# Peptides against a protein of PDB entry 3V4L, part 316

Target 1, 386 residues: chain A of PDB entry 3V4L
Amino acid sequence: GQPLAKDKVALLIGNMSYWEHPKLKAPLVDVYELTNLLRQLDFKVVSLLDLTEYEMCNAVDEFLLLLDKGVYGLLYYAGHGYENFGNSFMVPVDAPNPYRSENCLCVQNILKLMQEKETGLNVFLLDMCRKRNDYDDTIPILDALKVTANIVFGYATCQGAEAFEIQHSGLANGIFMKFLKDRLLEDKKITVLLDEVAEDMGKCHLTKGRQALEIRSSLSEKRALTDPVQGAPCSAEALVRNLQWAKAHELPESMCLKFQCGVHIQLGFAAEFSNVMIIYTSIVHKPPEIIMCDAYVTDFPLDLDIDPKHANKGTPEETGSYLVSKDLPKHCLYTRLSSLQKLKEHLIFTVCLSYQYSGLEDTVEEKQEVNVGKPLIAKLDMHRGL

## One batch from the design tools (peptide; made by RFdiffusion4, then SolubleMPNN)

Design b2_p29_5_s2 (from b2_p29_5, 11 letters changed)
Fold by OpenDDE base, seed 2:
Structure b2_p29_5_s2 (fold): chain B 386 residues (1-386), chain A 29 residues (1-29)
Amino acid sequence: as target 1 above (386 residues)
Amino acid sequence: VEFKVTVKEPVDPNLPIPDNEEFKDVVPM
């Protein structure tokens, strides 16, 4: 029969906004597109941008809590990285220059922990460089991996080689994701699918002699990303996993705020990623005696590091949100919260209404405090231990 | 189309950031 997954869980990390290293662009698009494809494949997807070392460790720990016997686990990483002594290191955004293994996450350590969960399939998609880091001579003493016939690595590049992104004037995929996305939905054994992606990359004149996909696999079974999830979650562990994932993806409900002047504002929320939310405000009712009226959001928690210059924009794109703008209501003011993993408490902020009456020169302000609880990934408290 | 390829590499702090090689892909129109 066709193999069945007990469940399917994916962690996608895209690091771009490095502090001490060159900024990337492709991971934004790559994580977004891969999220949408894996959702069509019935994966529970956690999608995270711009994580520190500590936040990456916690994201991996939370991902490992979602894994269990017969669950399919997929980890995707797009960012800076290196390979020393056959160990792959993912570089967090706060990594020093130069970085070392002590500042980075070792993929083989994550694999060891995934093998302890008795997973049905382990897929690693590593869209990073595989050059040696000459500033790090640390040989990780890794315990011997268990012999499990269920591991697949898709490396965006060969050992000792570079991975590239193509920067157009607009948003573009990394080279690996450009070819992977076209085949990801195919009902094929995952190694066969990746071999076809490797062939497509090899036929492209842009990538020929510069970047080639490497596949490492122990996968003895005909497992695919298309494999159906086995039935309703009948186990207590499957129910807990489903609830934990659902909590990490719960948006605040849309609110209608009523001001004393008779103005009504709709406040709405949209997820771009598991740690990135857009707030939008719209005026839904205005008394005729009010000639001008604007609704701003302000007084955000300091932990979110919100620059007021990027808040309350007339377009999603002006906030740095280029991907979800088609799904957002028009004619709002938009604010992008890009670091929800840093939120220690409830998301409390102020909605400020500025308005002017006909025949008065003075602007009037009314304010309402809004508490939306812990949105999205902030429910997992990924900052616990700082 | 000029393709700016950015490498996801360890930066040698002593190497000048390689000027992003603008690969001029002449796609024939």
Scores: peptide ipSAE 0.023, ipTM 0.521, DockQ to the pose 0.050
Fold by OpenDDE base, seed 5:
Structure b2_p29_5_s2 (fold): chain B 386 residues (1-386), chain A 29 residues (1-29)
Amino acid sequence: as target 1 above (386 residues)
Amino acid sequence: VEFKVTVKEPVDPNLPIPDNEEFKDVVPM
């Protein structure tokens, strides 16, 4: 019969905004497009941008809690990385310069922990460099991996080689994702799908002699990303997994705020990623005696590190949101919260209405505090280990 | 279209950031 997945879970990490290293751009588009494709494949997807070492460890731990016997696990990483002694290291955004293994996440350690969960399939898609880091001579003492015959690595590049992104004047995929996205929905064994992606990438003049996809697999069974999820979650573990995933993806409900002056504001929320939310405000009713009015969001929790200069923009693009702009209401003020994983408390903020009456020169302000609880990934309380 | 290829490398802080080779892809019209 066709293989069945007990469930399908994916963690996607895109690191771009490095503190001590060159900034990247492709991981934004790559994580977003891969999230949408894996959701069409019935994956439970957690998508995270710009994680510190501690935040990456916690994201992996939460991902491992979603894994169980016969579950398909997919880890995608796009960012800086290296490979020492056949071990792949993902570089967090707060990594020092130079970084070492103690500052990075070892993919083979994650694989060991995934094997302990008795997963049905383990897929690693690593869009990072595989050059040696000569500042790190640490040989990880890894325990012997189990022979599970269910592992697939898709490396964006060969051992000892670089992975590249294409920086256009606009949004563009990394080279690996450019070819992967065109085939990802095909009903093929995952190793056959990746081999066809390798052939397509090998025809590209940009990558010829510079970057080639490497497939490392022990996969003995005909498993595909298209494999159907085994029917209704009848197990307590499947219910817990569904609830845990749902919590990490709950948006605040849109609300209508009414001010004393008679102005009505629509406040809305959109998810760009599991840790990135856009707040938008619009004037839905204005009394005729009010000639001008604007609704600003202010007084965010300090843990979110929101620069007021990047808040309350007339377009989503001015906030750095290019991907979800088409799906947002027009004629709003937009604010992008890009670090929801840092939120320890409820998201409390102020909506400030600034307005002017006809025939008065002075502006009037009214304020309302809004509590939206813990949005998206902030519900997982990734900081509880302190 | 000018493609600036950035390398996802361990940057030696003492290595000059490799000049991002702008690959000019001439998409034929």
Scores: peptide ipSAE 0.025, ipTM 0.525, DockQ to the pose 0.050; fails the geometry check
Fold by OpenDDE base, seed 4:
Structure b2_p29_5_s2 (fold): chain B 386 residues (1-386), chain A 29 residues (1-29)
Amino acid sequence: as target 1 above (386 residues)
Amino acid sequence: VEFKVTVKEPVDPNLPIPDNEEFKDVVPM
């Protein structure tokens, strides 16, 4: 029979906004496109951008809580990285220069922990460099892996080689994701799918002799990303997993705010990623005596580090939200919250209505405080332990 | 269309950026 997944869970990490290292661009697009593809494959996807070491550790821990016997686990990483002694290290955005293994997440340690969960399939898609870091002489003592015969690594590049992104004036994929996305929905054994991606990359003149996909697998069964999830969650563990994922993806409800002047504001929320939310405001009713009015959001929690200069934009693109802009309502003011994993408390902010009456030069302001609880990934309290 | 390709390297601050004109904006990942 076709293999069945007990469930399917993916953690996607895209690190771009490095503090001490060159900034990247492709991980934004790559994580977004892969999220949409894996959702079509019935994966529960946690998608995270720009994580610190501590936030990456907590994201992995929360991902491991979603894993159980017969669950398919997929980890995707796009960002800086290196490979020492056959161990792959993912570089957090707060990593020092030079970084070492103590500042990074070892993928083989994550694999060990996934094997303890008795997963049905473990897929690692690593869109990072595999060059040796000469500043790190640490030899990790790894415990012996279990012989589970359910492991697949797709490396964007060969051992000791570089991975590449295409820097265009616009949004572009990394080289690996460019080819992976075209095949990811195919009903094929995951190693066969990745082999076809490797062939497609090998035909590309840009990557020829520079970047080639490496597949490392111990996969004894014909498992595919298309494998159906076993029907309705009959176990308490499956219910807990569904609730935990749903908790991390719960948006605030859209609100209609009524001001004393008779203006009505629609306050809406959209997820770009599990840690990135767009807030949008629109005027849905304006009394005829009010000639102009704007509804802006302000007074955000300090832990979100929101620059007011980047808030309340006339387009999603002006906030840095290029991907979800087509799905957003038009004619709003937009604010992008890009670091919801940092949120320690409830998301409380002020909606300020600035308006002018016909025949009066004076601008009037009305304010309403809004408490939306913990949106999206902020419900997981990924800051706990700092 | 000059495709600027970005490398995903640990920046060795001592490695000369290869003057390969075809890959001018290869930024290491």
Scores: peptide ipSAE 0.033, ipTM 0.556, DockQ to the pose 0.118; fails the geometry check
Fold by OpenDDE base, seed 3:
Structure b2_p29_5_s2 (fold): chain B 386 residues (1-386), chain A 29 residues (1-29)
Amino acid sequence: as target 1 above (386 residues)
Amino acid sequence: VEFKVTVKEPVDPNLPIPDNEEFKDVVPM
């Protein structure tokens, strides 16, 4: 019969906004496009941008809680990285310069923990450099991996080589994602699919002699990303997993705010990533005596590190939200919350209505506090321990 | 079209960190 997955879970990490290293651009688009493709494949996807070492560790721990016997696990990483002695290290955004293995996440340690979950398939897609880090002479003593015959690595580049992004004017994929996205929905064994991606990359004149996909696999079974999820979750553990994932992806409900002046505001929320949310405000009713009226969001929790210069924009793009702008309502003010993993408390903020009456030069302000609870990934309390 | 290729590597700590200004010109297709 066709192989069945008990469930399908993916963790996607895109690190771009490094503190002490060059900023990247491609991980934004790559994580977003891969999220949409994996959702079409019935994956439960956690998508996270710009994680610190501590936040990356917690994201991996939460991902491992979603894994169980016969579950398909996929880890995608796009960012800075290195490979020492056949061990792959993912670099957090807060990593020092130079970074070492003590500042980074070892992929083979994550694989060990995934093997303890008795997963049906383990896929690693590593869109990072694989050069040796000469500042790190530590040889990690890794425990011997179990012989599970269900492991697939897709490396964006060869051992000792670089991975590249194409910076155009605009959003562009990394080289690996550019070719992976065209094949990802194909009903093929995952190693055969990755071989076709490797062939497509090999035809590209931009990557020829610079970047080539490397596939490392122990996968003895015909497993595909298209493999159907086993029907209704019959186990208590599957129900708990589904509820945990659903909580981490629950948006706040849209609100209608009414002000004393008779103005009505629609407050709405959209997810760009599991840790990135857009807030938008629109005037849905204005009394005829009010000539000008704007609804600003202010007084955000300090933990979110929101620059007021990027808040309350006339377009999603002016907030740095380029990917979901087509799905957002028009004629709003937009604010992008990019660090929802940092939220310790409820998301409380102020909606400030600024308005002007016909024939009065003075602006009037009315304020209303809004509590939307813990949105998206903030429900997982990824800061438990600071 | 000059492709600025950004390398996903450990960069020399002496290289200036590029400022956030270059994100302005991203037009969605």
Scores: peptide ipSAE 0.031, ipTM 0.501, DockQ to the pose 0.042

Design b2_p29_5_s3 (from b2_p29_5, 12 letters changed)
Fold by OpenDDE base, seed 3:
Structure b2_p29_5_s3 (fold): chain B 386 residues (1-386), chain A 29 residues (1-29)
Amino acid sequence: as target 1 above (386 residues)
Amino acid sequence: VEFEVKVLEPVDPNLPIPDNEEFKDVVAM
């Protein structure tokens, strides 16, 4: 019969905003596009941007809790990285310069933990540079991997080479994602699909002699990303897994706020990633005696590190949200919360209505506090232990 | 290790999201 996945789970990490290293751009678009494609393939996707070492470890641990016998696990990483002695290291945004293996996540350690879950398929897509790090002479003593015959690595570049970004009109993609996205929905064995992506990259004059896809596989079975999920979760464990994922992706409900002046504000929420949410405010009713009014959001939790200069913008793009702007309501004020994994408590903030009456020069303010609980990934408490 | 940014073709980030009634208010998940 056709192979069945017991479930499909993906962790996508895009690191861009490095503290001590050059900032990247491709991971933003690459994680977003891959998220949408994997959702069309019935994957439960956790999409995370700009993780510290500690946050990356917790994201991997939460991903491993979603894995079980016969589940398809996919890990995608876009960011800085290196390869020493055949071990791949993903570099967190807080990594020092120079970074070492002690500051980084080893992919082969994650693979070991995935093999302990008896997964049906393990796919690693590594969109990172694979140069040797000459500042790290540590040879990790890795335990021997089990012979599971279900492992696929797609490396965006060959060993010792760099990966490149495609930048146009302010948006940039990794070269790997440019070719992967065109093939990802094809009903083919994953190793055949990646081989076709490698051929397409090899035809590109820009990548020729600079970047080439490398495939490493032990996959003995015909497994595809298109393989159907086994019908209704028959086990209590599968139900718990589905509920855990659903909780990590629950948006706050839209709210209608009523002010004493008679202005009504709609407060709405949109997910850009599992750790990135846009808040938008719109005026849905204004008394005719009020000539001007704006609804600002303020007083955010300090853990979110919200710059007021990027809050309450007339466009999503002015907040740094370039991807979801077409799907958002128009004529709002927008605020982007990009670090929901840092949220220790409930998301409490103030909606401040600033307004002016006809024939009065003075601006009046009314304020309402709003508690929206823990949105999206903040429900997983990824900060536990700090 | 640093990524080199190169000007290539533009990306359309607006891929179709599946209509999932349970997650209809999600733009990307």
Scores: peptide ipSAE 0.018, ipTM 0.391, DockQ to the pose 0.024
Fold by OpenDDE base, seed 5:
Structure b2_p29_5_s3 (fold): chain B 386 residues (1-386), chain A 29 residues (1-29)
Amino acid sequence: as target 1 above (386 residues)
Amino acid sequence: VEFEVKVLEPVDPNLPIPDNEEFKDVVAM
């Protein structure tokens, strides 16, 4: 019969805004596009940008809580990385220069933990460099991996090589994602799909002699990303998994704020990623005696590290949001919250209304505090050590 | 209560894939 997944879960991490290393751009687009494709494949997707070491560890731990016997697990990573002694290391945004294994996440350690969950399929898509790090001579003592015959690695590059992004003035995919996205929805064994992606990359003049996809697999069964989720009555574990994922993706409800002057503001929320939310404000009613009126958001929690210079923009693009701008209401002020994983408390902020009456030169301000609880990934409390 | 999980809408498939000629600035990841 066709293989069935008990469920499908994906963790996608895109690291770009490195503190001590070159900044990247492709992971933004790559994580976003892959999120949308995997959702069409009935994956529960957690998509995270710009994680510290501690935040990456907690994201992996939360991902492992969603895994169970016969669940399909997919880990995608785009960012800086290295490979020492056949072990792949993902580099967090706060990694020192030089970084070492103690500052990085070992993919083979994650694989060990996934094997303990008795997963139905383990897919790793690693869009990172595979060069040796000569500053790290640590040989990780990995316990012997179990023979589960359900592992697939898709490496964006071959062993000892670099992976590349294309830094255009616009949004562009990394080289790996450019070819992967065109085939990801195909009803094929995942190793056959990745082999076809490797052939497509091999025809590209840009990658020729620089980057080649490597497939490492023990997959004995004909498993595909298209394999249907088992429609059995929700086991207690499936219900818990669904509730845990839903908590991490719950947006605040849109609100209509009424000010004493009679101005009405619509406050709305959009998810760009599991840890990235856009707040937008629009004036929905203005009394005729008010000639000028602006509504801006301020007084955010200090844990979010929001620069006021990047808040309250006339376009989503001016906030650094290029991907969801088409789906947002027009003629708003936009604020992008890019670090929701850092939020320890409820998201409390102020909506400030600045306005002017006809025939008065002075601007008047009214303020309203808004509590939206814990949005998106902030509900998982990833900043709390277990 | 249909939780409209506002699934991140599909990326517009018409995001301009830079033409093969524009691959000027290749950066190692």
Scores: peptide ipSAE 0.142, ipTM 0.550, DockQ to the pose 0.178
Fold by OpenDDE base, seed 4:
Structure b2_p29_5_s3 (fold): chain B 386 residues (1-386), chain A 29 residues (1-29)
Amino acid sequence: as target 1 above (386 residues)
Amino acid sequence: VEFEVKVLEPVDPNLPIPDNEEFKDVVAM
């Protein structure tokens, strides 16, 4: 019979905004497109951008809580990385220069923890450099991995080689994701699917002799990403897992704010990623005596590091949100909250209405405080250990 | 509760791959 997954869970991490390292661009598009594809495959996807070491550790811990016996686990990482002694290290955005293993997440340690969960399939897709870090002489004493025969690594590049992104003026996929996305929905054994991706990458004149996919697997069963989730009555554990994932993806409800001047504002929320939310405001009713009227958001929590210069934009693109712009209502003001994992308390902010009456030169302001609780990933309280 | 997972529309798959000369702006990941 076709293998069945007990459930399917994916953690996608895209690190771009490095403090001490070259900034990347491709992980934004790659995490987004992979999220949409994995959702079509009935994966519970957690998608996170620009994580610190601590935030990456917590994201992995929360991912491991979603894993259990016979669950498919997929970890995707796009960002800086290295490989020492056959161990892959994912580099957090706050990693020092030079970084070392003590500043990074070891993929083989995550694999060990996934094996302890008795997972049905472990897939790692690593869109990172695999060059040796000569500043890190640490030989990690890893405990011996269990022989589970349900492990697949897809590396964007060969051992000891670099992975590349092409820096466009626009948004583009990384080299690996460009080929992966075309095959990901195919009902094939995951190692066969990745081998076809390797062939497609090898046919491209741009990648030929520069970057090649490496597949490392111990997979005894014909498992595919298309394998159906077991439709048996949800065990108590499966219900808990579904509730935990649902909490991490709950948006605030849209609100209609009414001001004393008779202006009505719609306040809406959209998820770009599990830790990235767009707030949008629109004027839905304006009295005829009001000639100009703008509704802006302000007074955000300091832990979100919101630059007011990037808030209240006339387009989603001006906030740095290029991916969700088609799905957003038009004619709004947009604000992108890119670090919801940093939110310690409830998201409280001010909606300020600035308006002018016909025949008055002075602008009038009205303000309303809005509490939307903990949106998306902020419900997991990833910072409770600091 | 049907969570309408708003499947956000795919990015334009036809973004031109730059020709071989623009490979100057390649960043190692």
Scores: peptide ipSAE 0.142, ipTM 0.614, DockQ to the pose 0.171
Fold by OpenDDE base, seed 2:
Structure b2_p29_5_s3 (fold): chain B 386 residues (1-386), chain A 29 residues (1-29)
Amino acid sequence: as target 1 above (386 residues)
Amino acid sequence: VEFEVKVLEPVDPNLPIPDNEEFKDVVAM
């Protein structure tokens, strides 16, 4: 029969906004598009941008809590990376220059922990460089991996080579994701699918002799990303997993704020990623005696590091939200919260209404505090232990 | 409880990939 997954879980990490290293662009688009494709494949997807070392460790730990016997686990990483002695290291955004293994996450350590969960399939998609880091002489003492016939690595590049993004004036995929996305929904054994992606990359004149996909696999069974989730009554463990994932993806409810002047504001929320949320405000009712009226969000928690210059924009794109602008209501003011993993407390902020009456020169302000609890990934408290 | 996660609908995967010609600035990841 067709193999069945007990469940399917994916962690996608895209690091771009490095502190001490060159900034990237492709991981934004790559994580977003891969999230949408994996959702169509019935994956529970956690999608995270711009993680520190500590935040990456916690994201991996939370991902491992979603894994269990016969669950399919997929880890995607796009960002800076290196390979020393056959060990792959993912570089966090706060990594020093030069970085070392002590500042980075070892993929083979994550694999060891996934094997302890008795997973049905382990897929790693690594869109990063595989060059040696000459500043890191650390030989990782890895414990012996269990012999499991369920591991697949898709490396965006060959051992000792670079992976590349294509910097255009617009949004573009990395080279790996450009070819992967076209085949990801195919009902094929994952190693066959990746081999076809490798052939497609190999036909491209731009990648020829620069980047080639490498596949490493122990996969003995015909497992596909399209394999159906087992519809049996969820074990208590599967219920806990589903609840944990659902908590990490719960948006605040849209609300209507009523001001004393008779203005009504709609406040809404949209998820761009598991750690990125758009707040939007719209004036839904204005008394005729009010000639000008603007609704701003302000007084955010300091942990979110919100620049007021990028808040309350007339377009999502002016906030840095280029991907979800089609799905957002028009004629709002938009604010992008890009670091929800840093939120220690409830998301409390102020809605400020600035307005002017007909025949009065003075601007009047009214304020309402809004508490939306812990949105999205902030429910997992990924900062616990700092 | 079916959490209708309002998954933002998949943005059309046809984001215009800039045509093959102008891959001028390839940056190492």
Scores: peptide ipSAE 0.104, ipTM 0.525, DockQ to the pose 0.167

